# Peptides against a protein of PDB entry 5NXQ: the designs that were tried, part 83

Target 1, 114 residues: chain A of PDB entry 5NXQ
Amino acid sequence: EIQIPVSMAAEEEYLRSKVLSELLTDTLENDGEMYGNENEVLAALNGAYDKALLRLFASACSDQNVEKALSLAHELKQDRALTAAVKISERAELPSLVKKINNIREARYEQQLK

## One batch from the design tools (peptide; made by RFdiffusion4, then SolubleMPNN)

Design b2_p19_7_s4 (from b2_p19_7, 9 letters changed)
Fold by OpenDDE base, seed 5:
Structure b2_p19_7_s4 (fold): chain B 114 residues (1-114), chain A 19 residues (1-19)
Amino acid sequence: as target 1 above (114 residues)
Amino acid sequence: SAAEKQKFLEESQEIIDEL
């Protein structure tokens, strides 16, 4: 059986999670009402999406590819995922990336306040 | 080194799994 490299598997999972998350988000935005477990489903999808992104992020960090890592961090949806990215960046000894990700977090906080 | 990178990825996965 063909073994898929971890990076490729992560990309596939990312794409799948992204598509599903976007579809659900669009549906909820268009149809409006949340009845059952739609919020939980969305959260789960977003979680899976962010986890997949973080795997790619970690890979980029391991390559010391700060630009790619930062681009991936911008795609993260949840604050807790950004926090995870910071932790990963710290372990990768990429202080500039840590600062940039924290700036993303701060920017999102400011956006929520407005 | 390859070993260090692998360790890094494993530890990163642990962080990710905690989400």
Scores: peptide ipSAE 0.700, ipTM 0.959, DockQ to the pose 0.866
Fold by OpenDDE base, seed 3:
Structure b2_p19_7_s4 (fold): chain B 114 residues (1-114), chain A 19 residues (1-19)
Amino acid sequence: as target 1 above (114 residues)
Amino acid sequence: SAAEKQKFLEESQEIIDEL
């Protein structure tokens, strides 16, 4: 069995989850059809997507690549994932990144109020 | 160091797994 590096595996899962999440989201938005556990499936897909993305994020943090880490953080969908990113950034001792991610969170909160 | 990086990644994975 071929061993795949963690970063490559994360990227693969990210892309897969992203595609599936987008497809499902588009279907729900366009067709308005909601049957059974579709919402749960979407949530699961989003979760998997964010988890995969966070693995890439952690890798970027370990490299002290703040710009890459920040760009990845912008792609996170769930607030809880942003919270995780903050925690990871704190452990990486990247206070500037922490602040920037918190700014993302604040911005999203404000958008939700509109 | 490599060891520190690995430790960081492991701790990060624990955070991620909690989601």
Scores: peptide ipSAE 0.700, ipTM 0.959, DockQ to the pose 0.813
Fold by OpenDDE base, seed 4:
Structure b2_p19_7_s4 (fold): chain B 114 residues (1-114), chain A 19 residues (1-19)
Amino acid sequence: as target 1 above (114 residues)
Amino acid sequence: SAAEKQKFLEESQEIIDEL
C-alpha cells in the first residue's frame, strides 16, 4: 500500500475542502437554493477546511516558517480555528506569531461588531 | 530535533482533532 506523506495528504484535503466550500457558498449566493441544512453543511465543510489548513499551519510552525504560518492563519475561517492556531504557536514557542494571530482575531471581532 | 518535531506535530494533531 502506498503511504502518502502527511503534508501531501493535508494539502490535498485542504484543496478539496476549499473547493467544496467555495462551490457551496457560490451556490447559496448565486442560486439561492435552500434545502434546510445548508448552514450545517457549510459548517462541516469549513471545519474540514480549517482542520486541513491547521495541519499545514502546524507543519509551517515546525519549520519555524513564521511567514508561511501567518499566511495560513489568515486563511482560517472559524475563530475556534484561530484559537487552535494560537495554541499551536505557543507550543512552537513563536510569540511573534501568537501576537499576530491574536491581532487577526481582534480584527475579526471588530468586523463582526459592524 | 526530529523527535521534538514529531512530538510537536502529534500534539498539534490532538489539538486539531478536538475541533
Scores: peptide ipSAE 0.700, ipTM 0.959, DockQ to the pose 0.774
Fold by OpenDDE base, seed 1:
Structure b2_p19_7_s4 (fold): chain B 114 residues (1-114), chain A 19 residues (1-19)
Amino acid sequence: as target 1 above (114 residues)
Amino acid sequence: SAAEKQKFLEESQEIIDEL
């Protein structure tokens, strides 16, 4: 089996999961019919999506590209994924990025309370 | 260094895999 560079693999998985997630979302919005497992499928797709993004995020951190990393963090959907991004940022010794990601988390939390 | 980056990426992957 051909080994693909981590960044390329992450991008491929990101695009794949993004397309599938959008397709499923559009289908649900158009038909309005819910089956028993749609929410679970969406959650799984979102998980895969976030994992792929986090791989790209880690790559950006390794390059000390804080702005790129931050942009990627904004695309994360799940709070637990943001938490993972914080952990990765801490290990990358990027305290400014840690603070900015925590701000994203706090902002989302406040929005959910409204 | 390249070695440090590789180690960082591996540790990051472990964090990601826990999700």
Scores: peptide ipSAE 0.700, ipTM 0.959, DockQ to the pose 0.770

Design b2_p19_8_s1 (from b2_p19_8, 9 letters changed)
Fold by OpenDDE base, seed 4:
Structure b2_p19_8_s1 (fold): chain B 114 residues (1-114), chain A 19 residues (1-19)
Amino acid sequence: as target 1 above (114 residues)
Amino acid sequence: DELEKLVEELGEEIEKKKA
C-alpha cells in the first residue's frame, strides 16, 4: 500500500474540503432556499476544512515559518479552530504567533458584535 | 472531541520534532 506523507494528505484534504465548502456556499447564496440540513452540512464541511488546514498550520509551525502559519490561520473559519491554532502555537513555542492569532479572534468578535 | 484530539496529536508531533 502506498503511504502518502501527512503534509501531502493534508493539502489534498484541504483542497477538497475548500472546493466543497465553496460550492455549497455558492448554492445557498444563489438559490436562497433552506431545506433543513444545509447548515449542518456546511458546519460539517467547515469542520473538515479547518481540521485539514490545522494540519498544514502545524507543519508551518514545525518549520518555524510564522508568516505562513499566520496566513493559514486567517483562512480558518471557526473560532474553535483559531483556539486550536493558538494551542498548537503555544506547543511550538511561538509567542508572536499566539498574539497575532488572538488578534484575529478579537477582530472577529468585534465583527460579530456589529 | 475530535478537534481536541487533533490538537493533541499535532502538538505531540511538533514536540517530537523539536526533541
Scores: peptide ipSAE 0.594, ipTM 0.939, DockQ to the pose 0.834
Fold by OpenDDE base, seed 5:
Structure b2_p19_8_s1 (fold): chain B 114 residues (1-114), chain A 19 residues (1-19)
Amino acid sequence: as target 1 above (114 residues)
Amino acid sequence: DELEKLVEELGEEIEKKKA
């Protein structure tokens, strides 16, 4: 079997998860029928999407590409995924990135309250 | 959970590359 580099595999998984998440979101927004498991399916897809994205995020951190890492963090959907990104940034010893991601979290909290 | 495990794995990978 052909072996694919980890970085490339992560990118492919991200793209796949992104497409599926978007398709599900579009379906739900247009009154799609999911046989009563809409929330469960959405959570699963969002989880997979964020996990794939976090792999790319970690790769960017490894490259010390803070700007790319930050851009990826903005694409994360779940708060727990942002928390994960903070933890990864701490392990990467990128304090500026930690601060910026925490700012993203705070901004989302405020938006949810509106 | 799975996410926590992923964070740990990715963190360890980053630390290994820095060392």
Scores: peptide ipSAE 0.593, ipTM 0.939, DockQ to the pose 0.830
Fold by OpenDDE base, seed 1:
Structure b2_p19_8_s1 (fold): chain B 114 residues (1-114), chain A 19 residues (1-19)
Amino acid sequence: as target 1 above (114 residues)
Amino acid sequence: DELEKLVEELGEEIEKKKA
């Protein structure tokens, strides 16, 4: 087996999960039919997607690249993933990033209320 | 859960790099 660098592995997982999530979403939107477990599959894919993204996010935090980290945080789908990003940011001692991610969460909450 | 575990792992990695 070839050992792949963590960053590359994370990128691969992210891209794979992203593509699968998008394909499934497009299928549901285009066909307009649910067959029972699509929502569960989507949730699982979103979970995998966010986990992969969080690995990239953590890498950006390690590089002290706040702007890249923030950009990645915007791509997170689940609120719990944003919460995870906050926790990672705290561990990275990036309070400005913490605030910015919390702003993302608040904005999404407000959108859900509409 | 799994996500929390991942957060902890990633956090530890970050802290190790800072040390």
Scores: peptide ipSAE 0.594, ipTM 0.939, DockQ to the pose 0.848
Fold by OpenDDE base, seed 2:
Structure b2_p19_8_s1 (fold): chain B 114 residues (1-114), chain A 19 residues (1-19)
Amino acid sequence: as target 1 above (114 residues)
Amino acid sequence: DELEKLVEELGEEIEKKKA
């Protein structure tokens, strides 16, 4: 089997997961009814999506591309994924990025409390 | 968990490239 570069594999996985996640999300929002394991499927898709995104995020950090990394962080869906991004940023020694991602987390916390 | 493992792997990769 042909070995695909990590960055390309991550990009492909991200795009696939993004499309499927959005499709399912739209379906749930439009129908408003749960018939089975929709939430479980959504969680799985979002998990895969965030993991793929984090790989891209790490790549951006490696390139010292803070703007790209931050843009990717905004696309993360789960809070635990943002936490992961912070940890990765710390390992990359990008304190400005750490601060900005923490701001994203705080903003989302405030929104959830409303 | 799986995510934590991924973070560690990615972090190690970043550090390796910096060294």
Scores: peptide ipSAE 0.593, ipTM 0.939, DockQ to the pose 0.793

Design b2_p19_8_s2 (from b2_p19_8, 8 letters changed)
Fold by OpenDDE base, seed 3:
Structure b2_p19_8_s2 (fold): chain B 114 residues (1-114), chain A 19 residues (1-19)
Amino acid sequence: as target 1 above (114 residues)
Amino acid sequence: SEYEELVEELSKEIEEKKK
């Protein structure tokens, strides 16, 4: 049996979850069809999306590619996912990345208050 | 928490590769 590299598996999961999330969003916006569980489906998809991104994020951290890691962090949707990214950055001993991700979190907090 | 488990998993992988 062919073993798929972790990076490829993470990328596949990310792309799949991203596409499904976008398709569902587009369908709801364009067709206006409501099924009663859209919010739960979107939440589940967002969770899968963020978790897939975190795997890519961790890979970037392993490569010491702070810029790539930061760009991936910006794509995270849930605050708890950003928190996870901070914790991973701390364990990876990337303090500059920790600060930058915390800035992202703070910016989102300020936007939610407005 | 699923996220806590994921953080631990990914962090351990990073630390093991670094050593």
Scores: peptide ipSAE 0.668, ipTM 0.946, DockQ to the pose 0.867
Fold by OpenDDE base, seed 1:
Structure b2_p19_8_s2 (fold): chain B 114 residues (1-114), chain A 19 residues (1-19)
Amino acid sequence: as target 1 above (114 residues)
Amino acid sequence: SEYEELVEELSKEIEEKKK
């Protein structure tokens, strides 16, 4: 059995989730129609997107590619995903990355207050 | 939670690669 590298699998899942999330968002914006389950579907897609992205993030951390990891963290949508990224960074012993991701979280909190 | 489990999985993988 041919095994697909984890990084490739993560990229595929990320791209798929990203495309589906964008398509759903575009559809809602263009049609203006809301169904009862659309918010739940969007949440599920965003969750899948962030989880896939976190796998890529972890891979970057393992390579000690802090800049790549940080760029990926900026693409995370949910706060809970950013929290996960912080925890992964801590376990990876990348304190500079921890600080930078926490800055992202703080910036988003401030934006929500406006 | 699911995220907690994911963090543990990914972190463990990173730690193992560092060894």
Scores: peptide ipSAE 0.669, ipTM 0.947, DockQ to the pose 0.873
Fold by OpenDDE base, seed 2:
Structure b2_p19_8_s2 (fold): chain B 114 residues (1-114), chain A 19 residues (1-19)
Amino acid sequence: as target 1 above (114 residues)
Amino acid sequence: SEYEELVEELSKEIEEKKK
């Protein structure tokens, strides 16, 4: 079995999930037809994508690279993933990042209401 | 939940590196 560094594995999974998620999203938006499982597939892909991002996010937090961490947080799709990012930031003792990510969440809430 | 477990895992790693 080939063993690769965790960070590389996370990056690989992120890129793969990102491409597939975007492809599926575009397909669904353009086709407009549902065959029963597309939403489940999309949710699964988005979940994998966000989880991979969170690993990269945590790495950035570990490096105390707040700007990189924040940029990664902006790429998160699910609200629950943003919540996870906040919790990680809290544990990493990065209060400025906590505030900024909470601002992202609030902004998305406002967008959903409109 | 799965996310809760992930948060714990990643946070623990960060804390260990910080010390």
Scores: peptide ipSAE 0.668, ipTM 0.946, DockQ to the pose 0.869
Fold by OpenDDE base, seed 5:
Structure b2_p19_8_s2 (fold): chain B 114 residues (1-114), chain A 19 residues (1-19)
Amino acid sequence: as target 1 above (114 residues)
Amino acid sequence: SEYEELVEELSKEIEEKKK
């Protein structure tokens, strides 16, 4: 039986979730067909994607790789995931990262208002 | 919430590694 390191598992889950989310999104955009549950499936995939991404984000924080952590934060889709990233950054005592992620969140709020 | 639990899990791991 093969044992996979946690970091590799997180990367695998992230990539898988990313691909599936993109494929579903592209399919819906291309054919426009809705069967009543696609939004729920997409939301679930996005959730899995963000959660997997947060694990990678936390790993970057652990390595004190602020630039990598910030790059990963930009890839987060849900506001609640950004909030989670802020909280993780606070606990990791990375105030510069906290500020930058809050800026991302605020920018997205402004874009939604337009 | 699920995210709150995830934050706690990941933050704890970071804190334990740092100390």
Scores: peptide ipSAE 0.670, ipTM 0.946, DockQ to the pose 0.868

Design b2_p19_8_s3 (from b2_p19_8, 9 letters changed)
Fold by OpenDDE base, seed 5:
Structure b2_p19_8_s3 (fold): chain B 114 residues (1-114), chain A 19 residues (1-19)
Amino acid sequence: as target 1 above (114 residues)
Amino acid sequence: SELEKLVEELGAEIEEKKK
């Protein structure tokens, strides 16, 4: 069996994780049913979601596509994922992207303080 | 690639923190 390219696999995983995360979120917000583990499931889904995005992000960095990388960074949910994106950007030697992602992080911090 | 290896490392770290 042929191996799917990393970028394509990442895209598929991202879409899958995104759909599942949104489905669970919508269910919790609208139906309100709690079975005791929804938050844990959501956290796991968010982790998988961000991991998939980071793969796409790294691919964009490898392509020197800063705009695409930045767009993907905006879709990251967890702060630690943004931190990971910064580290990837540093390794990719994209200082402009590092600054832009740090701006995203700072903006989210400010929103949380309100 | 180097970036791919880094992503897998960081991704694993993120998942480990959730467990």
Scores: peptide ipSAE 0.558, ipTM 0.908, DockQ to the pose 0.103
Fold by OpenDDE base, seed 3:
Order: sequence, then C-alpha cells, then structure tokens
Structure b2_p19_8_s3 (fold): chain B 114 residues (1-114), chain A 19 residues (1-19)
Amino acid sequence: as target 1 above (114 residues)
Amino acid sequence: SELEKLVEELGAEIEEKKK
C-alpha cells in the first residue's frame, strides 16, 4: 500500500470535496430541485471539505506561514470551522492570525444580518 | 504533531454534527 503524506492527502480530499460540493450546490441553485437526502449529502460534503481545509490550515500554521493560513481560512465555509481555525491558531501561538480569523467571523455575521 | 492531533479531533467533531 502506498503511503501518502498528510498534506498531500488533505489537498486531494479538499479538491475532491470542493468539486463535489460545488457541483451539488450548482445543481440545486440551477434546478431548484431538492428531493430526498440532498441536504444531508451537501452537509456531509461541506463537513469533509472544511475538515480537509483545516488540515492544510494547520500545516500552514506549523510552517509559521500566516499569509497562507489566512488565505485558507477565507475558504472555510462553516462558522464552526472558523472557530476550529481560531483554536488551532491559538495552539500555534499566532495571536495575529486569531484576530484576523475572528474578523472574518464577524464580517460573516454582519452579512447574515443583511 | 500536536496541531495534527488537534485538527483530527476538531474535524471529527465537525463531521459528527453533520449527521
């Protein structure tokens, strides 16, 4: 069996999950048809997507690459994933990144109110 | 690593809540 580095595996899963999530989202938006378990499938895909991103995010934090980490954080979809990113940033002792991610969260909250 | 372990923990929690 071939062993794949964690970062490479994360990237693969991210790309796969991203494609599937976008495909399903586009289908629902274009056709407006939601039957059966489409919502559950979408939720699962989004979860897998964010988890994969968080792996990449943690890798960037380990490298002390704040810019890359922040870029990845912007790609996170779920609020709880952003919360996870904050926790990871705190553990990585990157307070500036913590502040920036919290700003992302606050911005999304404000947009949801509109 | 420490961060890798944390990510796996947090990631698992995220997916568990998406049942």
Scores: peptide ipSAE 0.559, ipTM 0.908, DockQ to the pose 0.102
Fold by OpenDDE base, seed 4:
Structure b2_p19_8_s3 (fold): chain B 114 residues (1-114), chain A 19 residues (1-19)
Amino acid sequence: as target 1 above (114 residues)
Amino acid sequence: SELEKLVEELGAEIEEKKK
């Protein structure tokens, strides 16, 4: 049995989830067709997307690649995923990354208030 | 690794709450 590296598997899942999420989003925004459960499906896809990103994020943290980790954090969609990224950063003992991710969260909070 | 375990835990939590 072929063992796929964790980072490679995570990247594959991320790309797959990203494509599917974007396709569904585009369909809803551009075509406006709804069949009754698109929002639920989108939420599930976004969850899978963020989960895959978090795997990549953790890998970047393990590599001490703060710039890559931060870039990945910007791609996270859900606030709960950003919170998870903060926790991972804390465990990885990357306080600068923690601060930067919290800044992302705060910025998104301000945007939601508008 | 420790981080891998943590991300799986947090990821599972995120997915679980979406159910």
Scores: peptide ipSAE 0.559, ipTM 0.908, DockQ to the pose 0.104
Fold by OpenDDE base, seed 1:
Structure b2_p19_8_s3 (fold): chain B 114 residues (1-114), chain A 19 residues (1-19)
Amino acid sequence: as target 1 above (114 residues)
Amino acid sequence: SELEKLVEELGAEIEEKKK
């Protein structure tokens, strides 16, 4: 069996989940008809999407590539995923990245209040 | 790695909470 690098596997899963999420969104926009399970499917896809991104994020942190890590954090959709990114950054001992990700979270909170 | 293990743990929690 072929061993696939973690970063490569994460990239593949990210791309797959991203494409599927976009496809579902486009389908809903075009048809406008709901069957009752679309929200559950979207939630699952978003979870998989963020999980894949977090793998890439951790890889960037390991490489001490703060710019790449921050860029990936901006692509995270769920607040819980941003929280996870903060925890990963703390473990990686990147306090500047921690602060920047917390700023992203705060900005999103403000957007929700408007 | 340590970070990879942490990601798997946190990722699992995210998916479990969504179910």
Scores: peptide ipSAE 0.558, ipTM 0.908, DockQ to the pose 0.103

Design b2_p19_8_s4 (from b2_p19_8, 8 letters changed)
Fold by OpenDDE base, seed 1:
Structure b2_p19_8_s4 (fold): chain B 114 residues (1-114), chain A 19 residues (1-19)
Amino acid sequence: as target 1 above (114 residues)
Amino acid sequence: SELEELVEELGKEIEEKKS
């Protein structure tokens, strides 16, 4: 089976998903009213966004570019996506990155409690 | 889930590239 390299698989989709996700998020935060299915649409867009981002993240891990991988992890929106990034980092044998991503998760948990 | 399948796919790809 012909496989598309990770480095080539996500850049365009990431940019597209990022724009749509940010626009929807801003609309909900500033106005709070859409068509009645805004939460469902947001979830779908965020899911696509994080999936695309994870492909970029995996590419960075493959390149052993920890700094780039970490910066991408900070852009992930869903907790489940951060968990995915941890698993990918473990496969890449990057323990320092694993720790830093877990710190991101902990920080977000603390923010939710406030 | 679809996300779990993606993680598995990406993980396998990373492992195949490791040397």
Scores: peptide ipSAE 0.469, ipTM 0.902, DockQ to the pose 0.716
Fold by OpenDDE base, seed 3:
Structure b2_p19_8_s4 (fold): chain B 114 residues (1-114), chain A 19 residues (1-19)
Amino acid sequence: as target 1 above (114 residues)
Amino acid sequence: SELEELVEELGKEIEEKKS
């Protein structure tokens, strides 16, 4: 059996999850139809997407690549995933990244209030 | 690694709560 590096596996899962999530999102936004279990499917896809992205994020943190890590954090969809990214950044001892990710969270909170 | 283990824990938690 062929062993795939963790980073490559994460990238593959990220891309697959991203495509599926975007297709479903576009369909719902375009057609306005939300029947059956579409919301549940979307939630599952978003969860898988963020999980895969967090693997890439952690890899960037391990490389001390703050700029790449920050770029990946901007791609996270769920607030709980941003919270996870903060925790990962703290464990990686990257306080500047922690602050920047918290700024992302705060900005999203402000947008939700509008 | 330490971070990889943390990601697996957090990722599992995220997906479980989305059900």
Scores: peptide ipSAE 0.557, ipTM 0.909, DockQ to the pose 0.103
Fold by OpenDDE base, seed 5:
Structure b2_p19_8_s4 (fold): chain B 114 residues (1-114), chain A 19 residues (1-19)
Amino acid sequence: as target 1 above (114 residues)
Amino acid sequence: SELEELVEELGKEIEEKKS
């Protein structure tokens, strides 16, 4: 059977999870109707979304494409996902990318404080 | 690959520790 390349599979998963996450987010923002599990579903979707992004991120790191990797890191939603991106960058021996991602994290912390 | 393996490990942690 035809095997889908990891990068392509990651892209598909990213797109699917992104669409679902956005749909749910929009619904909650527009309607505000909660049935008790929407937040949990959203959290799960965000987790899947970030995981998919991390796969793309790792692919970019493998290609030594720091610009693409950084762009993908900006799309990550959860802080723990950014932390994961740092670990991936470290393993990929991309210290400049590590610094840039940490800057993203710091910027988000500052935004939360204000 | 090494990075792919790391992603899978970290991904599991992210999804398992979800709220």
Scores: peptide ipSAE 0.559, ipTM 0.910, DockQ to the pose 0.101
Fold by OpenDDE base, seed 2:
Structure b2_p19_8_s4 (fold): chain B 114 residues (1-114), chain A 19 residues (1-19)
Amino acid sequence: as target 1 above (114 residues)
Amino acid sequence: SELEELVEELGKEIEEKKS
């Protein structure tokens, strides 16, 4: 059996989850109708999406590609995922990235307050 | 790798909390 590199597997998972999440989101936004299970499905998709994205993020950190890592962090949806990205950055000993991701979190907090 | 293991741990927490 062919062993797929972790980074490639993560990319595939990310793309799949991203497409599904966007498709559902677009459908709900365009249709304007909400069913009882749609929010739950979306939440599950978002979780899978962020998890996959974090794998890509960690890969970028491992490559010392801070710019790519930061770009990926901006794509994270959930605050807990951003928190996870901070922890990953700390473990990767990338303090500049830690600060920048925390800035993203703070910006989102401010947006939520408004 | 160390980061990969951390991602799996954190990802598991996210998914478990989401589920």
Scores: peptide ipSAE 0.557, ipTM 0.908, DockQ to the pose 0.104

## One batch from the design tools (peptide; made by RFdiffusion4, then SolubleMPNN)

Design b2_p20_3_s1 (from b2_p20_3, 8 letters changed)
Fold by OpenDDE base, seed 4:
Structure b2_p20_3_s1 (fold): chain B 114 residues (1-114), chain A 20 residues (1-20)
Amino acid sequence: as target 1 above (114 residues)
Amino acid sequence: DEYDKELEEVVKEAEELIEK
């Protein structure tokens, strides 16, 4: 039996979710038509995407690779995912990363207010 | 190890948050 490393499995999920999310997004942007359920589908895809990223993020934190973790955090789409990343960072005892992720959240909040 | 298990639990919590 071939065992697939967790990191490779997470990478596969990330790539799959990313491709699907991007394809749907591009389609909606190009067509400019909304039928009523596209936003819900996008939300579901974004959730799966962020979930996959968080697994990679957790792996990076486990490796104490702050730069990689931060890069992954920037790719997160949902605020709740950033919150989860903060929790993971706290458990990983990476306070500098916690601060940086909170800065990302604050920046996004400010952008939404404008 | 124990640390890895703790992180996995946090990941599970994160997954639940995203799914809601």
Scores: peptide ipSAE 0.395, ipTM 0.880, DockQ to the pose 0.121
Fold by OpenDDE base, seed 3:
Order: C-alpha cells, then structure tokens, then sequence
Structure b2_p20_3_s1 (fold): chain B 114 residues (1-114), chain A 20 residues (1-20)
C-alpha cells in the first residue's frame, strides 16, 4: 500500500477539481445549459475545489511559506473556506497571515454590500 | 451542514500536519 505525501494528494485533488470546474464551465459556454441542476453541480465542484486548496494551504503553512499560503487563500471561493484558512493560520502561529486573510474576507464582505 | 463538517476535518488534518 503506497502512502502518498499530503502535499501530493492535495495537489492531485486540486488539479482534479480545477479541471472538472473548467471543463464544466467550457461545456456550458459552448454547448449551453446542462441537463439537470447545474447550480448544484457547480456548488459541489466549488466545495471540492476549496477543500483541496485548503489542504495545499495547510502544507504551505507547515512549510512556513506565508507568500504561497496567501496566494492560495486568494484562490478560495467560499467565505467559510476562508474561515477555515484563518483557523489553520492560527494553529500555525502565523498572525500576519491571519490578518491578511481577514483583509480578504473584509474586502469580499464590502463587495457583497455593493 | 455536512460540508462544514468536512471543512472541520480538513482543519484537523492541518493541525496534525503543522504540529509534526
């Protein structure tokens, strides 16, 4: 039984989720509406996407690579995923990263109010 | 919801990774 490193597993899942999301988007753009509830499919894909990103984010935090972690946080789509990223940053004792992620959240909150 | 639980699991995984 082969044990896959956490970072590799996370990368694989991220790439899979990203490819599926892009494929779905392209299909909708080129062939029109999907059969079934496309919104539910997109939500599920976005969820998997964020979860995969969070694992990459955790790996970056573990490596003390704040710049990479922050870049990954910017790619997160859901606020609840950003909340999870904050929690991870706190556990990693990276207060500067916590502040920057909270800034991302605040910026998105302001955008939603417009 | 169920997805929130999944996110919490990811956080727990992260904690274990970071604390190693």
Amino acid sequence: as target 1 above (114 residues)
Amino acid sequence: DEYDKELEEVVKEAEELIEK
Scores: peptide ipSAE 0.518, ipTM 0.915, DockQ to the pose 0.854
Fold by OpenDDE base, seed 1:
Structure b2_p20_3_s1 (fold): chain B 114 residues (1-114), chain A 20 residues (1-20)
Amino acid sequence: as target 1 above (114 residues)
Amino acid sequence: DEYDKELEEVVKEAEELIEK
């Protein structure tokens, strides 16, 4: 059996979930129809997206590629995913990255207050 | 919730990857 590297597998899942999320969002925005389960579907897709992205983030941290890790963190959608990114950064002993991710969280909190 | 558990699993996977 052909084994795909973890980073490649994560990238594939990220791309798949990203495309599906965008397609669904565009469809709902253009059609304007709600059938009652769209929010749940979107939540699931966004969850899959963030989870895949976190695996890429972990890979970047493992490579000590802080710049790449930070760029990936900016792409995360959910706060709980950012929390996970902080945990990963802490375990990777990257305190500067921890601080920068927390800054992202704080900025989003402030935006939500508006 | 269930998704939080999934995220924790990703964190655990990351730990193993980082310590490798």
Scores: peptide ipSAE 0.523, ipTM 0.916, DockQ to the pose 0.865
Fold by OpenDDE base, seed 5:
Structure b2_p20_3_s1 (fold): chain B 114 residues (1-114), chain A 20 residues (1-20)
Amino acid sequence: as target 1 above (114 residues)
Amino acid sequence: DEYDKELEEVVKEAEELIEK
């Protein structure tokens, strides 16, 4: 039986979701047309993207690669995904990473208030 | 909601991975 490592499977799903999300976004920006369902499709793609990214994040935490984990956290789109990243960091006993991710959340919150 | 449950499953999966 052929099996793919967990981290490689997560990478495949992340790349697929990222490419599809970017292609859809570029198409909408270039065409300038919205038909009502694009937001729903985009939300679903972003959700899958963040979920796949979180699996990569978990793998980085497991490897004690804090630098890689932080870089991945910056790529997360939704606040609730950042919250999940904080939980994972707490489980991995990486308090410095917890603080840095919370700083990302605070910065994004302040930007939204402008 | 449903997506929150999916995220919780990812967190749970991560916990199992980290414990190894």
Scores: peptide ipSAE 0.522, ipTM 0.916, DockQ to the pose 0.837

